Peptides against a protein of PDB entry 3ZOQ. Designs and how they scored, part 55

Target 1, 223 residues: chain A of PDB entry 3ZOQ
Amino acid sequence: QLLQDSWWNQLKEEFEKPYYQELREMLKREYAEQTIYPDSRDIFNALHYTSYDDVKVVILGQDPYHGPGQAQGLSFSVKPGVKQPPSLKNIFLELQQDIGCSIPNHGSLVSWAKQGVLLLNTVLTVRRGQANSHKGKGWERLTDRIIDVLSERERPVIFILWGRHAQMKKERIDTSKHFIIESTHPSPFSARNGFFGSRPFSRANAYLEKMGEAPIDWCIKDL

## One batch from the design tools (peptide; made by RFdiffusion4, then SolubleMPNN)

Design b2_p14_8_s3 (from b2_p14_8, 4 letters changed)
Fold by OpenDDE base, seed 4:
Structure b2_p14_8_s3 (fold): chain B 223 residues (1-223), chain A 14 residues (1-14)
Amino acid sequence: as target 1 above (223 residues)
Amino acid sequence: ELEELLAEEGAYAV
């Protein structure tokens, strides 16, 4: 599966590095011997839906959902027909309170991705039922490079950093060019400590408007 | 399918 030309130009050097070759060999073994999510064709969906040049907003996640049929290769997103995970439910609650969107009857965020919202996990694969099972295997180095090349881009990006894990990436972002929206994580364990009421969607659109860009239509239609 | 995707060595097989 080929990356879009814009991402390829930014990441081609990474794919030739030993760490990525080792990651590939690991993934071959993992997918052969274990149940791995997402589907191998969906690993890079975030980059497929949102080209390097089209990125307006970045939302960072940690690693994919590890239950059957959930992971879609997009942070926080789940395939249609899948019960919305708690964090995603809270995202939609905040979306409703922030800008008045109805809560959709599904959890697919593909509509956001197609509008320039890069829904990037720092780790792009996971074993079934084993959160963080592919942590420290090379994904973080690639996804750090993705953040770096976006930070180096002249056209500004909005980074939405929910929780400590995502916020640790702030040091890689040139805040003289790019905008940061930070809050606690949408998880039920942290959402009431700052995520609710943070209004990331209206704030992101306000930045886009200031930049002379079209805002994101964050409202998701029912299927 | 991963085998096919990863078998393509080189630049933009993702």
Scores: peptide ipSAE 0.020, ipTM 0.618, DockQ to the pose 0.026; fails the geometry check
Fold by OpenDDE base, seed 5:
Structure b2_p14_8_s3 (fold): chain B 223 residues (1-223), chain A 14 residues (1-14)
Amino acid sequence: as target 1 above (223 residues)
Amino acid sequence: ELEELLAEEGAYAV
């Protein structure tokens, strides 16, 4: 399973750099010796579902869910049949209040990804039960490059930055070309401090329409 | 696939 050509053209040089070689060697050990999420085949799902050219919206997460069967290589998303994590539940609550979507009976955001919503974590792997266990191992340099090449793209992108971690990436985004939607994180610890009522979905669609782009169908159908 | 990602030589992105 290869990256789409559009992403490969943007990122191929990164994979030859020492930092990525070191990351790769680390990942070899981790997947061999530990339970790592997501499945190795799913690590780059965000890039698989959403090509470089098709990106309309970016939603940044920190790192994957660290529980069994949860992570599927998309920020905030969980595989069908998995209980919706608290942050995801709050995302759906805001979605309902913002644009009237029903709460889906699953937590898969693949339908967003297929429409051009890049669901990118800054760190793409995690040890079971150990949040941020792969922080500072090289992923951030790659994902920074992903942000950079999107920022350099002529066609505008909408960046949705929930919480301080994501908002720290704002300095890498050319705001003369790209639009940023910021709020507190959807986590129960922060959602009531600004995430609820932030209406990121309608705001994103309003900007897409202004840019002459098709809006995202944010509503997720039941399975 | 895992083999591509974890291969000693070859693919770096899967």
Scores: peptide ipSAE 0.021, ipTM 0.631, DockQ to the pose 0.026
Fold by OpenDDE base, seed 2:
Structure b2_p14_8_s3 (fold): chain B 223 residues (1-223), chain A 14 residues (1-14)
Amino acid sequence: as target 1 above (223 residues)
Amino acid sequence: ELEELLAEEGAYAV
């Protein structure tokens, strides 16, 4: 996949900075010495599927799934054929209750990404079996910049912020221009404390309609 | 351009 020029124009200065060069060198070592997810070709899939100009909605995750074959470079999403993780199952339960979508037989959210839903993790890589193993290595600085340039964009964006980690990014978002949907995380440990019943999908579409934009078709077809 | 930058170092491909 090719990163669209719109993202390059927004992020090119970051790639020249020392922190990113250090991150890259770290990643080279990690991919050489460890099993790292996602595949190196899939690291920037969120940006590949959703150009800077096409972003309608942002859904923030923490870091990729750390099990074999799971991560595909999109927050909460798993490759077809992979069992749906608990948080993703809860996302689909809320989707069903919110707008009546059937629960798909797979966990790929690529159809959302192609419609302008930026499925961004704050950290874009992870070691096998070691959640947050690449936290604090430079990804957060890049992904903060992604949030910043979206916040600076004139065309409004809807930010869906599930849980405290994502909500910490609220300070970077111009709420006079952009819309924020907040709830607890879809994790089984927190979903019943506010995620269920939060109706993020219908609320996002309501904002899109208010802006005169086409709503997201959140329903996912079986494969 | 991003893909080229990543590809040049051989560790990443898009």
Scores: peptide ipSAE 0.018, ipTM 0.635, DockQ to the pose 0.025; fails the geometry check
Fold by OpenDDE base, seed 3:
Structure b2_p14_8_s3 (fold): chain B 223 residues (1-223), chain A 14 residues (1-14)
Amino acid sequence: as target 1 above (223 residues)
Amino acid sequence: ELEELLAEEGAYAV
């Protein structure tokens, strides 16, 4: 069962820090004056679906999709009924080739989140049509702390780091305890240079089994 | 406590 208090215990000190208060004030202004994604109620969906204690796997994204109705508060995930973005399509292609899953008729990764896959963007909000518009505003400090507290956890975590942006976080991860799966990004511009054939899903499950943990059911059912 | 904080975050919606 999800223990929301488990994240609170890890992050409560961050929410009292000046940087987060400044971020909060910025966000209040942004949501009032601009179209911001995701919906403010969905910003922390990754933490809602996956408690600190339940994290088995982390998949890092950069920032939310900036188109209408897309962002779900989970990295790479889109709401049901939304056309799958190119990177997500490639994720599903690799999933199919890796472990034989069918391509789902939607792009929601909530089923992964509910199983302990923390789908975390390093920046948790974005202006409509303006990728990285909230970069450097404070989110990175909070999400770095999320990575740090997971790295400090005794129970091992698997970090899936697609592309250079995510891989820059490797220095924060204690590789004596935790496992890292690295490849190029699933973007059409980079997927053929190492993402395809990287088999992150079977590799993650192999680590989980070695740890005596239940594997992730990566296959996504149609809606 | 986390739920209360996250509920406050949701209040950013206009």
Scores: peptide ipSAE 0.019, ipTM 0.640, DockQ to the pose 0.026; fails the geometry check

Design b2_p14_8_s4 (from b2_p14_8, 6 letters changed)
Fold by OpenDDE base, seed 3:
Structure b2_p14_8_s4 (fold): chain B 223 residues (1-223), chain A 14 residues (1-14)
Amino acid sequence: as target 1 above (223 residues)
Amino acid sequence: SFEELLAIEGAYAR
């Protein structure tokens, strides 16, 4: 599947750079020799669902879920029929407490993506059962560029940065134009230290309304 | 072309 024209215009130069060509060659080898997630057709789903011009909110993740059938190319999201991972369960708990949404019977965040929520991992692939196995291989440079071109955009973006890893990207964001919502990570190890009660969903919508944009319908319908 | 540069889906498909 081709990237939307708006992302192509922003990223076309990156795909021609040596680092990306090296990454591509690495990935060819990895997908041939190992079980890699997500499916190769789903790697860029975040960009497919949310064009550059349509981005309203960015939620940064680290790397894809590394279990069978989980990752679908969107940060924190899992394919329908897959058990919700602990962090995602906590996201839905905060969603319920924040704005009253019911807990959905699945873990797909595609409905957010279609509304302009860019669900971006900083690393877009992973080996089965090996978290962060593709860290430092070139994805971070591409995803840094994605953050950069959004930061350079005139129309404001809301960046939701859960945990230290995501918050390290704050230095790349022009806070004179863009809004940042920060808290601890939704992981069970950190959620009680600030994620719960952070109300990122209502806060994001408040910013959108202030900017004269339609708010996100964060509530997810059952499938 | 864009299709050639981003032939990732085809290149990684098993």
Scores: peptide ipSAE 0.029, ipTM 0.681, DockQ to the pose 0.024
Fold by OpenDDE base, seed 2:
Structure b2_p14_8_s4 (fold): chain B 223 residues (1-223), chain A 14 residues (1-14)
Amino acid sequence: as target 1 above (223 residues)
Amino acid sequence: SFEELLAIEGAYAR
């Protein structure tokens, strides 16, 4: 290790493990033989935008959007110019109802990431048109470690866990130090069963204020 | 990138 990096210090041992090397070799084959999302340069965007020390909030997703031009390496987020997916539309509807933000004309959540919202998928790549195609290939072990090292951090973190998949990670979170915000998933299939009205944004900011930290500006400006 | 997967130490440097 030559360079100081907060995530490197936490994750360096993972990258030397056989599972990660196998994952890397798998990804090399996949990107060569298939159309894989996101762009290989964007796989770790969540960690690029939000350092280990700067994490205030974690929002867990499952895996990237699998359509052309959508995924940008951040959970639920899409590149500017891309039509907002249904789950993201519902996220913005809840945001509007919760704290009065307008619906943005794009779906990029980069502004959240830059403020300390770790937008982490549990699986970081996907084949075009094939949801969960890279499930069980090693990403989950790495992203579990990301959750673990955040749980071990002394400075509290807020975990927003939408749906059963994300909520399965609760067992890895030390709730004596960290805060959990749970609801059903923002998907059209589940949003009306608890996501709408859950007010995760105001609740997260309330916890941040309690900890003496600056709240997140959740409102997203038009581009 | 695959370079980042191999040389992850520099990937997050700011």
Scores: peptide ipSAE 0.026, ipTM 0.636, DockQ to the pose 0.026
Fold by OpenDDE base, seed 1:
Structure b2_p14_8_s4 (fold): chain B 223 residues (1-223), chain A 14 residues (1-14)
Amino acid sequence: as target 1 above (223 residues)
Amino acid sequence: SFEELLAIEGAYAR
């Protein structure tokens, strides 16, 4: 399937650049020779579920989960039936404390994506069992461009930046137009140092309401 | 495999 026209208009020039051509050739080899996640059809799910014009909130991740059946092309999200990773469990704990949502019996964040939450990893593929194995191969340049074109958009965006890796992208965001929500990462290693109690969900909705936009229904229904 | 990238380039290059 194709990217939505709104994203194509913003990114078409990137796909013609040598770095992306090289990335694509690398990925062809990787998918042929290795077990790569997510499924090749799911690589751009974040852009498929959330058009350029429909983006309300961006949540940045690093790279996909590298275990079998986990990654579905959305940052922090896992396919239904997959055990919730520790960071995702903490996200749901904060969601419960922030706005009273029940903890869902699955880890799919597709409902957020469909409402305008761009769940973007900076690197969009990974080798099985090898975290960051596709770091520095070209994805970061494309995803930087995604951040750039959103920053250039007239209609404001809310960027949720958990942890230092995501926060490094702040320099690319026009904070005169766009809103930033920062805290420590939801990982068990850092969540107690600032993520818990940061209330990113209610804060995001407060900004949306201030802009005259519909808030996100962050609560996730059981499957 | 790699249908997403092939589809994107194929459809819009024409």
Scores: peptide ipSAE 0.038, ipTM 0.663, DockQ to the pose 0.023
Fold by OpenDDE base, seed 4:
Structure b2_p14_8_s4 (fold): chain B 223 residues (1-223), chain A 14 residues (1-14)
Amino acid sequence: as target 1 above (223 residues)
Amino acid sequence: SFEELLAIEGAYAR
């Protein structure tokens, strides 16, 4: 699929740069020789579901799930029928405690993306069974640019930054225009240290309402 | 162009 026109206008120059051409050549080789996730058609799903102009909230992840059938091209999201990963389970637990949503019987966050929640990983591909295998290969430069162009946007954005990796991107965000929601990561290792009880969903909606925008319906229906 | 983007995405699907 093609990127939305609004994203193309923001990112077209990046695709012409040497770093991206090198990344592209690397990815061609990787997809040919290795099992890479997500499917190549799903790499840019975050941008496909949420146009540049429609972004209301950004949730940053690190890299895609590296198990079969999991990665959906959206941070933290898994395809329907896939067991919910521990971090995602904790996200839904916090969602339930925060705003009373039922825990869905699937892990797809597409409904969030369609409402303007950009579910962006900083690295957009991974080798099967090898977390961070595509770290430092060029994705971070592109995704940094995505953060930059959102930061430069006049219409405010809410950035939800779970954990230190995501929080390192805060320096790229103009906090005079945009809102930051920070906590520890939803991982079982860190969730009890601040993620639980952080209420990112109600806080995000509070910011949206303050800005006169429609809130996100965070509740996910069963499939 | 969008055509170029399509070519990039298609190139990954080998």
Scores: peptide ipSAE 0.036, ipTM 0.710, DockQ to the pose 0.024

## One batch from the design tools (peptide; made by RFdiffusion4, then SolubleMPNN)

Design b2_p15_1_s1 (from b2_p15_1, 8 letters changed)
Fold by OpenDDE base, seed 4:
Structure b2_p15_1_s1 (fold): chain B 223 residues (1-223), chain A 15 residues (1-15)
Amino acid sequence: as target 1 above (223 residues)
Amino acid sequence: SAEEELRALEERLAS
């Protein structure tokens, strides 16, 4: 699968760097010797669904879900037919309270991605049953570059940063031209400490409207 | 090109 032309222009130099070549070799071994998620063709789905130029909103995750059939290369999203993980359930609860959307009968956020919501994990692969198993192997440098080139873009972006991990990326974002929406993480361990009631969806749309852009239709239809 | 390399990576990882 090919990346969108706009992403290729922004990232082509990264793929030639030693760190990425080392990551590539590591991934070859991992996919050969371990069960790795997501499917190798889905690793860059966030970039496939949302071109560099079409990005309106960024939602950062940490790494993919590590259970069978869950991860589809989009942060917080799960394939249809997969039960919604706790954090995703809380995201939909906030969505309902924020703008009145019904809770969908699936967990796929592809409709957001197609509208310009970049659902990016900072680490793009994981071993089955081993959260953060591919942390510190090179993905963070690539995804930092993704954040950097978006920050350097003239057209403003809205960054939704849930939790401390995502918020650590704020230093890479030019807040003179880009917008930040911060709260605690939607995880059950933190959602009641600020995520619930943060209204990130209406706030994001308010920024988009102020920028003269079409708002996101955050409501997800049942399948 | 890097795009071709990425495509090759995805295909190799799927094998």
Scores: peptide ipSAE 0.119, ipTM 0.774, DockQ to the pose 0.021; fails the geometry check
Fold by OpenDDE base, seed 3:
Structure b2_p15_1_s1 (fold): chain B 223 residues (1-223), chain A 15 residues (1-15)
Amino acid sequence: as target 1 above (223 residues)
Amino acid sequence: SAEEELRALEERLAS
């Protein structure tokens, strides 16, 4: 379901703060002078596809893919027609081993987002070919607030934290209310050290069932 | 609406 008023109510105060205004001014310059990803109209796609109240699962990424046509404003996701990045391929391999889903012929995770999986990067923009180029510019403060307001929500959330970067956010999550699934990152550099076999998808659905909620249909249909 | 407000923020970056 599309965004209602829930995220605006949670985040409107942030958008008025000086740090965000400075971030916006920086981004205006960046988009004017550099090639920045994703498209400016896709920056908040994670919030557009998954409302605050509809969040069931959060999957944290670091920053967007920095190649042409890749990023679509969702962590780990790529637009249809784009070659699946190595980490995403490993995600689908684990998905197949975990719950038997076939490997899709595309890399779009929009179907997850529409079901309540918040695919959130901690940094929401990047310069072409320059990973982490917008790190420390203000996005982290906003996305920390997103994590905070979810942590404060009474209805439980499942946080899937792959790798050390995502796991550093654990301190912001009230584990008395919310569930955390942790493993190494799906990157080829770390996947065999714990990501493979971690079964995050079935584990997430198990938590949802305990909560009396509908499970996520993690399987992605071909386009 | 919240969606309209967020879209407005995104569109401003395109100008």
Scores: peptide ipSAE 0.107, ipTM 0.758, DockQ to the pose 0.022
Fold by OpenDDE base, seed 5:
Structure b2_p15_1_s1 (fold): chain B 223 residues (1-223), chain A 15 residues (1-15)
Amino acid sequence: as target 1 above (223 residues)
Amino acid sequence: SAEEELRALEERLAS
């Protein structure tokens, strides 16, 4: 898939900046010398699946899963056939409790992305087995810009911010226009401290309906 | 363009 033109209009200036050029050069070295996830063709899948204009909801993650075959360029999402990571399992448990969806037999959230859920990690690549290995290398500046241009958009966006890392981005979001849903992270270490019972899916749809927009079909069909 | 830039990056990284 090609990225939507609407993203280019918002981000084109970033690609000319030194930080991005340095990031690109770093990534070239990393992909050549290390095993990096996701696949290089999947790095920008969040933007591929969800155009700037079509974004209804943003779900922020930190960085990609660092195991083989897991990351597919969408926050929290894993490729079909991959065992669901603990956080994703908890997301589906909350989904079931919130709006009654069945637990899918796979972990792909592509169906959400296609409906306008931007599944954005703040860092878009990672070395195999080394969480946060590409932290502070330039991705955060680009993804901050993504948040900024969405915040500047006239049409409201719903930001779902799980955990402290995502919640640190609140200062970049114009809450006079946009809605924020916050809770603890779906990780097993934090889910019972506020994520479970937070009902982010029904709350997001309630906001969408209030805005006169179609709700997200959060339920994921089996493959 | 940004599209070309991203595609160039993706293709380079895939090689």
Scores: peptide ipSAE 0.080, ipTM 0.751, DockQ to the pose 0.022
Fold by OpenDDE base, seed 1:
Structure b2_p15_1_s1 (fold): chain B 223 residues (1-223), chain A 15 residues (1-15)
Amino acid sequence: as target 1 above (223 residues)
Amino acid sequence: SAEEELRALEERLAS
């Protein structure tokens, strides 16, 4: 599947840069010699599902889940049939308390992506069982550019930044145009320190409505 | 192979 034309126009220069070529060669070797997640066809799913122009909300993650069959190229999302990770369970708990959505029987956030929620990890690949194994290999430069071009977009974007890692990207966001929703991370280790009760979903929709845009249907149907 | 899929993905990106 081709990358959305709007993203290609924004990122084509990055793909020609040496850092990305080196990253690409590294990835070719990694996928050949190691078990890497997500599937190589799913690496850019966030960009495939949500075009540059269609982005309404951005939710930043760190790197993909590193267990078998989990990662699907979308931050916090897992393939149907996969047990919901603890952070995702907490996301759904907050979703329920925030706007009354039922907790889905799966962990796929594809429905959000299709509505304009860019579910972007800062690092887009990982070795099996080795969290952050592809940190510092070039992905961050590309994903920083993704944030930059969104920040430069005239049409406002809502950035949801859970935890310190995501919040470090705030410096790249023009807060005169774009809106930031910040809280602690949904991880069990931090959720009770601010994530629960932060109501990011209703807040995001409130801003979308103020901007004259259709709100996100955050509720996820069972499969 | 996974490597072949990666190459194919890159080709699609560049198309």
Scores: peptide ipSAE 0.051, ipTM 0.758, DockQ to the pose 0.024

